# Peptides against a protein of PDB entry 2ODG: the designs that were tried, part 5

Target 1, 89 residues: chain A of PDB entry 2ODG
Amino acid sequence: MTTSQKHRDFVAEPMGEKPVGSLAGIGEVLGKKLEERGFDKAYVVLGQFLVLKKDEDLFREWLKDTCGANAKQSRDCFGCLREWCDAFL

## One batch from the design tools (peptide; aimed at target 1 F39)

Design b1_p10_6_s1 (made by RFdiffusion4, then SolubleMPNN; from b1_p10_6, 4 letters changed)
Fold by OpenDDE base, seed 1:
Structure b1_p10_6_s1 (fold): chain B 89 residues (1-89), chain A 10 residues (1-10)
Amino acid sequence: as target 1 above (89 residues)
Amino acid sequence: MKKEYPEAEK
């Protein structure tokens, strides 16, 4: 699969305090919904990703249920976190 | 079974 520049920018460095909207697949609409649920930082979503044992189906389902992410958005977000973890975790 | 963080309250 090809990736976006947003994805590449995210996976290239430690995520630190990056906002949730820095995640690939998470735009302004989804970001606001995630923030309303307490997921304001990318590392909080990372925490959820890890709690779900990095399971793609579980994470993508959670993201859909939590903020209404579509298939592409959840795929992009999952791939972003997976590759970040491969590099830094 | 889904496991998730608690939601923030407003």
Scores: peptide ipSAE 0.166, ipTM 0.691, DockQ to the pose 0.162
OpenDDE base, seeds 2, 3, 4, 5: peptide ipSAE 0.118, 0.083, 0.124, 0.093; ipTM 0.708, 0.699, 0.712, 0.696

Design b1_p10_6_s2 (made by RFdiffusion4, then SolubleMPNN; from b1_p10_6, 4 letters changed)
Fold by OpenDDE base, seed 5:
Structure b1_p10_6_s2 (fold): chain B 89 residues (1-89), chain A 10 residues (1-10)
Amino acid sequence: as target 1 above (89 residues)
Amino acid sequence: MKKEYPEAPR
């Protein structure tokens, strides 16, 4: 499937201190909601992704429940973290 | 009720 430039920019380099809004599928609206729930950095969402054992259904459902992400947003975010982990973990 | 998911200890 096709990816966005935002996705490619994220998966191409170490995550560091990137804000949660740097994740593909996470725009201003979802980013603010995630930050309000304590997920201010991309690596905090990565942590949740990892404790869910990289399970797509669990992660996408969690993201929907946590910030109201729709199917495309959760797919994009999941794919972003999956491919980052494949490259750097 | 809030749905529970596995998470890191806090």
Scores: peptide ipSAE 0.158, ipTM 0.731, DockQ to the pose 0.518
OpenDDE base, seeds 1, 2, 3, 4: peptide ipSAE 0.143, 0.140, 0.152, 0.143; ipTM 0.756, 0.755, 0.759, 0.758

Design b1_p10_6_s3 (made by RFdiffusion4, then SolubleMPNN; from b1_p10_6, 3 letters changed)
Fold by OpenDDE base, seed 5:
Structure b1_p10_6_s3 (fold): chain B 89 residues (1-89), chain A 10 residues (1-10)
Amino acid sequence: as target 1 above (89 residues)
Amino acid sequence: SKKVYPEAPR
């Protein structure tokens, strides 16, 4: 499956304090909505991802409900966190 | 300023 450069940049290094907008699939519009809901850093979204036990359906549904992400955006974001965890957890 | 917290996980 083809990934974006944004995805590759995110999964290549420790997450640190990267903003939520650094996640693949999360642009400025979704990022602002996530920030308004308290998800300002990528690691906060990672926390939600982990609490949901890395379940794709649950996470993508949550993302849709939280910020209005469409199917592609939620897929990209899920894949970004999944591959980051595979590399660094 | 007011702090914003994330919603509780499902």
Scores: peptide ipSAE 0.138, ipTM 0.677, DockQ to the pose 0.119
OpenDDE base, seeds 1, 2, 3, 4: peptide ipSAE 0.102, 0.097, 0.099, 0.100; ipTM 0.707, 0.707, 0.703, 0.707

Design b1_p10_6_s4 (made by RFdiffusion4, then SolubleMPNN; from b1_p10_6, 4 letters changed)
Fold by OpenDDE base, seed 2:
Structure b1_p10_6_s4 (fold): chain B 89 residues (1-89), chain A 10 residues (1-10)
Amino acid sequence: as target 1 above (89 residues)
Amino acid sequence: SMKSYPLAPT
């Protein structure tokens, strides 16, 4: 499957202090909802990804339940974190 | 002291 430029930009470099909205699949609407739940930085969502042991089903379900992400948004976000971890973790 | 954290373990 093809990836977005947003995805490529995220996975190409260290995460640092990037906001949650920098994650592929996370736009302004989902980003605000995540921030309201305490997920203001991409690395906090990374933390959730890791405590769920990188499980795709668990993470995507969590994202849906937490911010209302649809299937594409949760897929894009999961793929973004997976590929970042493959490169840097 | 007790803290509240946003992460949800498995």
Scores: peptide ipSAE 0.206, ipTM 0.772, DockQ to the pose 0.179
OpenDDE base, seeds 1, 3, 4, 5: peptide ipSAE 0.188, 0.193, 0.202, 0.189; ipTM 0.766, 0.764, 0.782, 0.766

Design b1_p10_7 (made by RFdiffusion4)
Pose (drawn by RFdiffusion4):
Structure b1_p10_7 (pose): chain A 89 residues (1-89), chain P 10 residues (1-10)
Amino acid sequence: as target 1 above (89 residues)
Amino acid sequence: SPEEALAAFE
């Protein structure tokens, strides 16, 4: 899982108020769609993950149906958001 | 919803 340094950096320090495009697997294009959906900050998107009880199928369907992220990009967000929770939740 | 997700995060 050749995730960018952002994946490790994200689960290495608190998220603070970093932009949603900062989450691994969310690019600038995808960050814009989520932003238009009311998720201008990454901690709002992490909240969606928590609401879905870490249901990978619901999460991937939600992210894909919400912005069109591919099955590949959604995997990065799941492990990225999930691993952050493992260290932080 | 974003409001629900924000509340879950907090």

Design b1_p10_7_s1 (made by RFdiffusion4, then SolubleMPNN; from b1_p10_7, 3 letters changed)
Fold by OpenDDE base, seed 5:
Structure b1_p10_7_s1 (fold): chain B 89 residues (1-89), chain A 10 residues (1-10)
Amino acid sequence: as target 1 above (89 residues)
Amino acid sequence: SPAEAEAAFK
């Protein structure tokens, strides 16, 4: 499958202090909801991704339950974090 | 899931 430029921009460099909205699949609506739940930075979502042991089903379900992400949004976000980890972890 | 609920950041 193809990736977005947003995905490519995210996976290309260290995450640092990037906001949660920098994650592929996370737009303004989902970003605001994540921030309200305490997930203000991309690295906090990365933390959740890691404590779920990078499990796709668990992570995507969590994202759906937490901010209302649809299937594409959760797929994009998962893929973004997976590929970032493959490059930097 | 139980794993999701336990591991989730709060």
Scores: peptide ipSAE 0.056, ipTM 0.750, DockQ to the pose 0.110
OpenDDE base, seeds 1, 2, 3, 4: peptide ipSAE 0.056, 0.054, 0.053, 0.054; ipTM 0.754, 0.744, 0.744, 0.740

Design b1_p10_7_s2 (made by RFdiffusion4, then SolubleMPNN; from b1_p10_7, 4 letters changed)
Fold by OpenDDE base, seed 4:
Structure b1_p10_7_s2 (fold): chain B 89 residues (1-89), chain A 10 residues (1-10)
Amino acid sequence: as target 1 above (89 residues)
Amino acid sequence: TAEEARKAFE
């Protein structure tokens, strides 16, 4: 599938201190909800992604339950982290 | 599970 520019920007460089809203699929609404739940940085969501052993179904379910992400948003976010890890991990 | 991971973080 095709990717967004937001996705490409995220996977192209080290994550550093990027806010959670920098993740593909995570806009202002989802970002605020994630921040309220303690996921203020993209690397915190990365941590959850890794704890779930990069399992797509588990991660997307978690994201939906945590911030109300829809199918496209969770797919975009998962793909963003997967490809970042393929490049840098 | 995803729910277990969420509860562990909170």
Scores: peptide ipSAE 0.087, ipTM 0.761, DockQ to the pose 0.132
OpenDDE base, seeds 1, 2, 3, 5: peptide ipSAE 0.079, 0.078, 0.078, 0.079; ipTM 0.754, 0.757, 0.752, 0.758

Design b1_p10_7_s3 (made by RFdiffusion4, then SolubleMPNN; from b1_p10_7, 3 letters changed)
Fold by OpenDDE base, seed 4:
Structure b1_p10_7_s3 (fold): chain B 89 residues (1-89), chain A 10 residues (1-10)
Amino acid sequence: as target 1 above (89 residues)
Amino acid sequence: SPEEARQAFL
């Protein structure tokens, strides 16, 4: 499927200190909810993705339960982290 | 396990 420019910008370079809102599928609404739950940096969400062993269903369910992400938002976020890991891990 | 980590890493 097609990806957004936001996705392409994220997967193209090391993650560094990028805020959680830099993740594809995470806009201002979801970003603020994640930050309030302690997920302020993209690398913190990456950590959750990795401890779930990159399982798509578990991660997308977690994201929905944590910040209210819909199906597209959770798909975009999962795909963003998957492709970043494929490039840099 | 992934199930044990489900709730949150934090």
Scores: peptide ipSAE 0.147, ipTM 0.805, DockQ to the pose 0.149
OpenDDE base, seeds 1, 2, 3, 5: peptide ipSAE 0.132, 0.147, 0.145, 0.146; ipTM 0.792, 0.811, 0.809, 0.802

Design b1_p10_7_s4 (made by RFdiffusion4, then SolubleMPNN; from b1_p10_7 with P2A L6K)
Fold by OpenDDE base, seed 2:
Structure b1_p10_7_s4 (fold): chain B 89 residues (1-89), chain A 10 residues (1-10)
Amino acid sequence: as target 1 above (89 residues)
Amino acid sequence: SAEEAKAAFE
C-alpha cells in the first residue's frame, strides 16, 4: 500500500521528543485522547508497541480500545512504528 | 495481551 507523507516524515529520522500526533494515523482527535491517557509522546506509544512484542493484532486492538482508532488509523500507526523500528531499533 | 498492557500502564 501507498504510505502518506506523514508516515515517510516519521520513519525517516529518529523520533526524539516528537508528540504522539506525529504518528501516522493519529490526528488531532486521537492524539488528544492518547495524551489524556498519558501517551503524550510518540516514544510512549513506541513503548507500548514494544511491550506488545510488535504484535499487530494486539497493538491495533490496544489502540482501538485506548483512543477509538478505526482500522485504517490503527493500521497506519502500526506500520509507522514497525518501519521506524526496522530502520532505527 | 493488549488489555494487560493497558492495565500495566494505568
Scores: peptide ipSAE 0.043, ipTM 0.734, DockQ to the pose 0.151
OpenDDE base, seeds 1, 3, 4, 5: peptide ipSAE 0.041, 0.039, 0.039, 0.046; ipTM 0.733, 0.727, 0.734, 0.736; seed 5 fails the geometry check

Design b1_p10_8 (made by RFdiffusion4)
Pose (drawn by RFdiffusion4):
Structure b1_p10_8 (pose): chain A 89 residues (1-89), chain P 10 residues (1-10)
Amino acid sequence: as target 1 above (89 residues)
Amino acid sequence: TPEEALEAFE
């Protein structure tokens, strides 16, 4: 999973108020769609993951249906958000 | 909803 350094950096330090496009697997284009959906910050998107009880199928369908992210990009967010929770939740 | 996700995060 050749995730960018952002995946390791994200689960290496607190998220703070970093932008939603900062989450691994969410690019600038995808960050914009989520932003238009009311998720201007990454901690708002991590909240959606928590609401879905880490249901990978619901999460992937939600992200894909919400912005059109591919099955590949959604995997990065799941492990990225999930691993952050493992160190941080 | 974004508000619900924010509350879950907090």

Design b1_p10_8_s1 (made by RFdiffusion4, then SolubleMPNN; from b1_p10_8, 3 letters changed)
Fold by OpenDDE base, seed 3:
Structure b1_p10_8_s1 (fold): chain B 89 residues (1-89), chain A 10 residues (1-10)
Amino acid sequence: as target 1 above (89 residues)
Amino acid sequence: SPEEARKAFE
């Protein structure tokens, strides 16, 4: 399926210190909620993605429960991290 | 476990 420019920008380079809001599917609303829960950097969400062993259902459920992400937002975020890992991990 | 990890930071 098609991806956003935000997705492409994220997966194209090392993650570094990018804020959580740089992740595809994570806008200002979800980003603020994630930050309040301690997920201030994209790499912290990456950490959660990895401890869940890259499982899509578990990660998307977690994201929904943590910040209220809908199906599209969680799908976009999962895909963003999956493809970043495929390129750089 | 993944189930426990889901509750990280909570």
Scores: peptide ipSAE 0.090, ipTM 0.777, DockQ to the pose 0.144
OpenDDE base, seeds 1, 2, 4, 5: peptide ipSAE 0.088, 0.088, 0.086, 0.083; ipTM 0.775, 0.779, 0.783, 0.781

Design b1_p10_8_s2 (made by RFdiffusion4, then SolubleMPNN; from b1_p10_8, 3 letters changed)
Fold by OpenDDE base, seed 5:
Structure b1_p10_8_s2 (fold): chain B 89 residues (1-89), chain A 10 residues (1-10)
Amino acid sequence: as target 1 above (89 residues)
Amino acid sequence: SPEEARRAFE
């Protein structure tokens, strides 16, 4: 599968204080829902990704349950964090 | 579980 420009922009540089909406698969709708749950920065979602030991099924299920992400959105978000970690962690 | 991890954060 191909990646989006949004994915490439995210994985290319340190995460810093990037908002949760900068994650691939997370648009304004999902981003606002995540922010309301306390996941206001991309690094907070990264934290959850790491707590779940980078497990794809666990993370994608969590994302679905937390903000209503569909299969594509959760796949894109997971891939974004996986590849960021491969580059920087 | 994902739910347990979420509740631990919140």
Scores: peptide ipSAE 0.094, ipTM 0.764, DockQ to the pose 0.163
OpenDDE base, seeds 1, 2, 3, 4: peptide ipSAE 0.079, 0.078, 0.088, 0.074; ipTM 0.768, 0.776, 0.774, 0.771

Design b1_p10_8_s3 (made by RFdiffusion4, then SolubleMPNN; from b1_p10_8 with L6R E7K)
Fold by OpenDDE base, seed 5:
Structure b1_p10_8_s3 (fold): chain B 89 residues (1-89), chain A 10 residues (1-10)
Amino acid sequence: as target 1 above (89 residues)
Amino acid sequence: TPEEARKAFE
């Protein structure tokens, strides 16, 4: 399945202090909602991804419930974190 | 559990 340039940019390098909006599938609307809920940095969402043991269904449902992500947005975000972890963990 | 973690952050 094809990925976006945003996905490729994220998975290519250490996450550091990247904002939550750097995650694939997370635009300005979802990013602001995540920030309002305390998920201001991509690494905070990574933390949630990891405490959910990288479970796709749990993570995507959490993302939907937390910021209103649709199926594509949650898929893109999950894939972004999965591939980042495969490269850097 | 992972499911508890999901609920805690929603």
Scores: peptide ipSAE 0.067, ipTM 0.795, DockQ to the pose 0.116
OpenDDE base, seeds 1, 2, 3, 4: peptide ipSAE 0.064, 0.028, 0.051, 0.058; ipTM 0.788, 0.599, 0.758, 0.775

Design b1_p10_8_s4 (made by RFdiffusion4, then SolubleMPNN; from b1_p10_8, 3 letters changed)
Fold by OpenDDE base, seed 2:
Structure b1_p10_8_s4 (fold): chain B 89 residues (1-89), chain A 10 residues (1-10)
Amino acid sequence: as target 1 above (89 residues)
Amino acid sequence: SPEEAEEAFK
């Protein structure tokens, strides 16, 4: 499968203070729901990703339960964080 | 939603 430009832009550089909406698979609706739960920055979601030991099933389930992400959205978000970590962590 | 998924993918 191909990636989006949004994905490529995210994984290409340090995360810094990027908002949660910078993550692939996270649009305005999901982003606002994540922000309401305290996940306002991409690095906060990264933290959850790491706490779950980078487990795809656990992370995608968490994302679904937290903001209502569907399978594609959770896949895109997981892949975004996985590839960022492979490059920078 | 399909719209949300499309926007998030971009």
Scores: peptide ipSAE 0.053, ipTM 0.618, DockQ to the pose 0.035
OpenDDE base, seeds 1, 3, 4, 5: peptide ipSAE 0.035, 0.034, 0.033, 0.030; ipTM 0.671, 0.664, 0.663, 0.656

## One batch from the design tools (peptide; aimed at target 1 G38 Q48)

Design b1_p11_1 (made by RFdiffusion4)
Pose (drawn by RFdiffusion4):
Structure b1_p11_1 (pose): chain A 89 residues (1-89), chain P 11 residues (1-11)
Amino acid sequence: as target 1 above (89 residues)
Amino acid sequence: ATPEEAREAFF
């Protein structure tokens, strides 16, 4: 999973108020769609993950249906957001 | 969930 350094950096330090496009697997284009959907900050998107009880199928369907992210990009967000929770939740 | 609900879940 050749995730960018952002994946490791994200689960290496607190997220603070970093932008939603900062989450691994969410590019600038995808960050914009989520932003238009009321998720201007990454901690708002992590909240969606928590609401879905880490249901990978619901999460992937949600992210894909919400912005059109591919099955590949959604895997990065799931492990990225999940691993952050493992160190941080 | 709505953005507000997701925000509250995070906090």

Design b1_p11_1_s1 (made by RFdiffusion4, then SolubleMPNN; from b1_p11_1 with T2S F11L)
Fold by OpenDDE base, seed 4:
Formats: sequence, C-alpha cells, structure tokens
Structure b1_p11_1_s1 (fold): chain B 89 residues (1-89), chain A 11 residues (1-11)
Amino acid sequence: as target 1 above (89 residues)
Amino acid sequence: ASPEEAREAFL
C-alpha cells in the first residue's frame, strides 16, 4: 500500500499541538465527532493508541465505535500513529 | 486493555 501526503506530513515531525484532524484518515466529519468526545488533539488519540498497546484491531475498533470511521479511515489513522511512534517514540 | 476499558479510563 501507499501513503497519502497527509500521512507523510504528519509522520515527518513532532506532533505538538496538532488538531485531531491532522491525522491521516480523519477528515472534518470524523474530526468533529472526535472533538465532541474530548479527543480534540492528535496527542489525545495517540494516548488511546498507546493505552491499547498499539494493537491494530483494538484501536481500529475503538475508532469505528467512537466516530464511525470506516475501514480505510481507521487503517489510515492507525498507520499514521504507528509510523509516527516508530520515528519519534 | 479493551476499547471499553480505555474509554472508562479517559478523563
């Protein structure tokens, strides 16, 4: 599989205060739903990713249940966080 | 941890 430019932009630098919508797979619709649930920053979603011990199935299921992400969106988001962690954690 | 447990832990 190939990655998007959005993915590459996210994994290339420290996360800082980037909004949740900066994550690959998270557009305006999913981002708003995540923000309403308290996941306003990308680092909050990173926290959930780490609490789930980087488990792909658990994280993707959580994302689907939390904001209605489809398979591609959850895969893109998971891959984005995985590769960011591989680079910076 | 499960997704449900993680949600319960979220502040």
Scores: peptide ipSAE 0.093, ipTM 0.745, DockQ to the pose 0.182
OpenDDE base, seeds 1, 2, 3, 5: peptide ipSAE 0.085, 0.080, 0.078, 0.079; ipTM 0.744, 0.729, 0.716, 0.728

Design b1_p11_1_s2 (made by RFdiffusion4, then SolubleMPNN; from b1_p11_1 with F11L)
Fold by OpenDDE base, seed 3:
Structure b1_p11_1_s2 (fold): chain B 89 residues (1-89), chain A 11 residues (1-11)
Amino acid sequence: as target 1 above (89 residues)
Amino acid sequence: ATPEEAREAFL
């Protein structure tokens, strides 16, 4: 499927200290909600992705329940982390 | 952890 430039920018390099808002599918609204729940860095969301054993349904459900992500936003975020892990983990 | 448990982990 087609990816965004934001996705490509994220998966192209080490994650480092990137904010949660750098994840594909996570804009200002979702980012603020995630930060309020303690998910302030992209690597914290990566941690959740890994704790859920990279399961797409579980991760997307978690993201929806945590910040109100819709289907596209959760798909974009999941795909972003999956492809980052394939490249760097 | 379940999605519900994880949602509350940092509160």
Scores: peptide ipSAE 0.051, ipTM 0.656, DockQ to the pose 0.143
OpenDDE base, seeds 1, 2, 4, 5: peptide ipSAE 0.038, 0.045, 0.046, 0.044; ipTM 0.711, 0.704, 0.693, 0.708

Design b1_p11_1_s3 (made by RFdiffusion4, then SolubleMPNN; from b1_p11_1, 5 letters changed)
Fold by OpenDDE base, seed 3:
Structure b1_p11_1_s3 (fold): chain B 89 residues (1-89), chain A 11 residues (1-11)
Amino acid sequence: as target 1 above (89 residues)
Amino acid sequence: ASPEEAAAAAA
């Protein structure tokens, strides 16, 4: 499956202090909602991804429930974190 | 919320 440039930019380097909005699938609207829930940095969402044992269904459900992500947005975000972990974790 | 999601939220 093809990926976005945003995805490629995220998975190419350590995430450091990147904002939550740098995650693929997370735009300004979803990013703001995540920030309001305490998920201000990409690494906080990574933490949730890891706590859920990298389970796709659980993570995508959580993301939908937390910020209203649709199927594509949650898929893009999950894929972004999965590939980042494969490279750096 | 699933039990797993609830547990994750509480962590």
Scores: peptide ipSAE 0.079, ipTM 0.685, DockQ to the pose 0.110
OpenDDE base, seeds 1, 2, 4, 5: peptide ipSAE 0.064, 0.060, 0.068, 0.057; ipTM 0.699, 0.693, 0.639, 0.687

Design b1_p11_1_s4 (made by RFdiffusion4, then SolubleMPNN; from b1_p11_1, 4 letters changed)
Fold by OpenDDE base, seed 1:
Structure b1_p11_1_s4 (fold): chain B 89 residues (1-89), chain A 11 residues (1-11)
Amino acid sequence: as target 1 above (89 residues)
Amino acid sequence: PSPEEAEEAFK
């Protein structure tokens, strides 16, 4: 599968203080919902990703339940965090 | 994803 430019931009550099909306698959709608739940920064979602032991099914289910992400959105977000971790963690 | 999900998704 090919990735988006948004994905490539995210995985190319340290995460820093990037907002949650910088994650691939997370647009304005999902981003606002995540922020309302306390996940305002991408690194907070990264924390959840790591707590779930990088498990794809668990993370994608969590994302769906937390902000209503669909299959593509959760796939894109998971892949974004996975590849970032492979590069920087 | 379904075609409609792909269309709705923001990458």
Scores: peptide ipSAE 0.096, ipTM 0.620, DockQ to the pose 0.029
OpenDDE base, seeds 2, 3, 4, 5: peptide ipSAE 0.094, 0.067, 0.063, 0.067; ipTM 0.641, 0.613, 0.604, 0.599

Design b1_p11_2 (made by RFdiffusion4)
Pose (drawn by RFdiffusion4):
Structure b1_p11_2 (pose): chain A 89 residues (1-89), chain P 11 residues (1-11)
Amino acid sequence: as target 1 above (89 residues)
Amino acid sequence: SKALEHYLESL
């Protein structure tokens, strides 16, 4: 999983108020769609993950259906958001 | 808010 340094950096320190495009697997284009959907900050998107009880199928369907992210990009967000929770939740 | 709508739909 050749995730960018952002994946390790994200689960290495608190998220603070970093932008939603900062989440691994969410590019600038995808960050814009989620932003238009009311997720202007990454901690709002992490909240969606928590609401879905880490249901990978629901999360992937939600992210894909919400912005059109591919099955590949959604995997990065799931492990990225999940691993952050493992260190932080 | 739009984000709240997504949480509520998920529930």

Design b1_p11_2_s1 (made by RFdiffusion4, then SolubleMPNN; from b1_p11_2, 7 letters changed)
Fold by OpenDDE base, seed 2:
Order: structure tokens, then C-alpha cells, then sequence
Structure b1_p11_2_s1 (fold): chain B 89 residues (1-89), chain A 11 residues (1-11)
């Protein structure tokens, strides 16, 4: 599937201290909601992704419940973390 | 939720 430049930028390098808003599918609105829940850095969301054992359905459900992500947003975010992990984990 | 259930198992 076609990816965004935001996705490509994220998966191309170690994420370091990148903010949660750097994740594909996470815009300003969702980013603020995630930050309010304690997910201020992309690596914190990565942690959740890993705790859920990289399960797509579980992660996307969690993201929806946590910040109100729609299907595309959760898909983009999942794909972003999946491909980052494939490259760097 | 399913995610919540799985998270509880790991806590």
C-alpha cells in the first residue's frame, strides 16, 4: 500500500526522542490526546505496540479507544511502527 | 476491550 512521506521519514531512522506526533496517522488532534494520556513520545507508543505483541487488531483497537483514531489513522500508525520495528528492532 | 484484556495478562 502507498505510504506517506511522514511514514517514510519515520521508518528511515532511529526514532530517538521524536514526539508522538511524528507517527504516521497521528496528527495534532490525536497527538494531544495521546500526550494527555501519558504517551508523549513515539517510543512510549512503541512500548504499547510491543506490549501488545505487535498484534494489529489489538493495537488498532487500543489506539482507537485511547485517542479516537479512525481506521485509516490506526492503520497508518500501526504500519509505521511495524515497519520501523522491521528495520531497527 | 480485547486490548485491555491482553494488557491485564501482562501486568
Amino acid sequence: as target 1 above (89 residues)
Amino acid sequence: SKADEELEKLK
Scores: peptide ipSAE 0.323, ipTM 0.868, DockQ to the pose 0.139
OpenDDE base, seeds 1, 3, 4, 5: peptide ipSAE 0.317, 0.321, 0.320, 0.322; ipTM 0.865, 0.866, 0.868, 0.867

Design b1_p11_2_s2 (made by RFdiffusion4, then SolubleMPNN; from b1_p11_2, 7 letters changed)
Fold by OpenDDE base, seed 2:
Structure b1_p11_2_s2 (fold): chain B 89 residues (1-89), chain A 11 residues (1-11)
Amino acid sequence: as target 1 above (89 residues)
Amino acid sequence: SKAEEELKKLE
């Protein structure tokens, strides 16, 4: 599938202190909800991705339950983290 | 949820 520029920008470099909103699929609405739940940095969501052992179904379900992400948003976010990990983890 | 169940296993 085609990816967004946001996705490409995220996977191209170390994550550092990037805000949660830098993740593909995470806009301002979802970002605020994630921040309210304690997921203020992208690396915190990465942590959740990793403790779920990079399982797509589990992660996407978690994201949906946590911030109300729809199928596309959760897919984009998962793909973003997966490809970042493939490059840097 | 399945995700929450898996997370609980790690606690």
Scores: peptide ipSAE 0.282, ipTM 0.856, DockQ to the pose 0.140
OpenDDE base, seeds 1, 3, 4, 5: peptide ipSAE 0.268, 0.273, 0.273, 0.273; ipTM 0.850, 0.853, 0.853, 0.852

Design b1_p11_2_s3 (made by RFdiffusion4, then SolubleMPNN; from b1_p11_2, 8 letters changed)
Fold by OpenDDE base, seed 2:
Structure b1_p11_2_s3 (fold): chain B 89 residues (1-89), chain A 11 residues (1-11)
Amino acid sequence: as target 1 above (89 residues)
Amino acid sequence: SLAEEELKRLQ
């Protein structure tokens, strides 16, 4: 599948203090909802991704339940974190 | 949800 430039930008470097909205699939709407739930930084969502042992179904379900992400948004976000972890974790 | 149940199991 084709990835977005946003995805490529995220997976290319350490995430540091990047905001949650820097994650592929997470736009302004979802980002605001995540921030309201305490997920203000990308690394906080990474933490949830890791707690769920990188399980795609669990993570995507969590993301949907937490911020209302649709299938594409959750897929993009999962793929973004998966590839970042493959490179840096 | 399954995700919430898994989270509780792991914590």
Scores: peptide ipSAE 0.146, ipTM 0.780, DockQ to the pose 0.167
OpenDDE base, seeds 1, 3, 4, 5: peptide ipSAE 0.105, 0.125, 0.102, 0.137; ipTM 0.764, 0.761, 0.755, 0.772

Design b1_p11_2_s4 (made by RFdiffusion4, then SolubleMPNN; from b1_p11_2, 6 letters changed)
Fold by OpenDDE base, seed 3:
Structure b1_p11_2_s4 (fold): chain B 89 residues (1-89), chain A 11 residues (1-11)
Amino acid sequence: as target 1 above (89 residues)
Amino acid sequence: SKAEEALEELR
């Protein structure tokens, strides 16, 4: 599968204080829902990803339940965090 | 859910 420029931009550098909307698969709609649930920064979603022990099925299910992400959005977000961790964690 | 169960185990 090919990745988006948004994915490449995210995985290329430390995430620092990047907003949740910087994550691949997370657009304005999903970003607002995540922020309302307390996940305002990308690193907070990273925290959830790590607490779920990087499990794809668990993370994607969580994301769907939390903000209504569809299959592509959850896949893109998972892949974004996985590859960021491979590079920087 | 499966995710909720996994999170519960960590507490």
Scores: peptide ipSAE 0.227, ipTM 0.825, DockQ to the pose 0.136
OpenDDE base, seeds 1, 2, 4, 5: peptide ipSAE 0.214, 0.223, 0.212, 0.216; ipTM 0.819, 0.824, 0.819, 0.822

Design b1_p11_3 (made by RFdiffusion4)
Pose (drawn by RFdiffusion4):
Structure b1_p11_3 (pose): chain A 89 residues (1-89), chain P 11 residues (1-11)
Amino acid sequence: as target 1 above (89 residues)
Amino acid sequence: SSKALEDYLAS
């Protein structure tokens, strides 16, 4: 999983109020769609993950259906958001 | 935001 340094950096320090496009697997284009959906900050998107009880199928369907992220990009967010929770939740 | 809340509720 050749995730960018952002994946490790994200689960290495608190998220603070970093932008949603900062989440691994969410590019600038995808960050914009989630932003238009009311997720202007990454901690709002992490909240969606928590609401879905880490249901990978529901999460991938949600992200894909919400912005059109591919099955590949959604994997990065799941492990990225999940691993952050493992260190942080 | 309201839109994000709507997504949470729908979930």

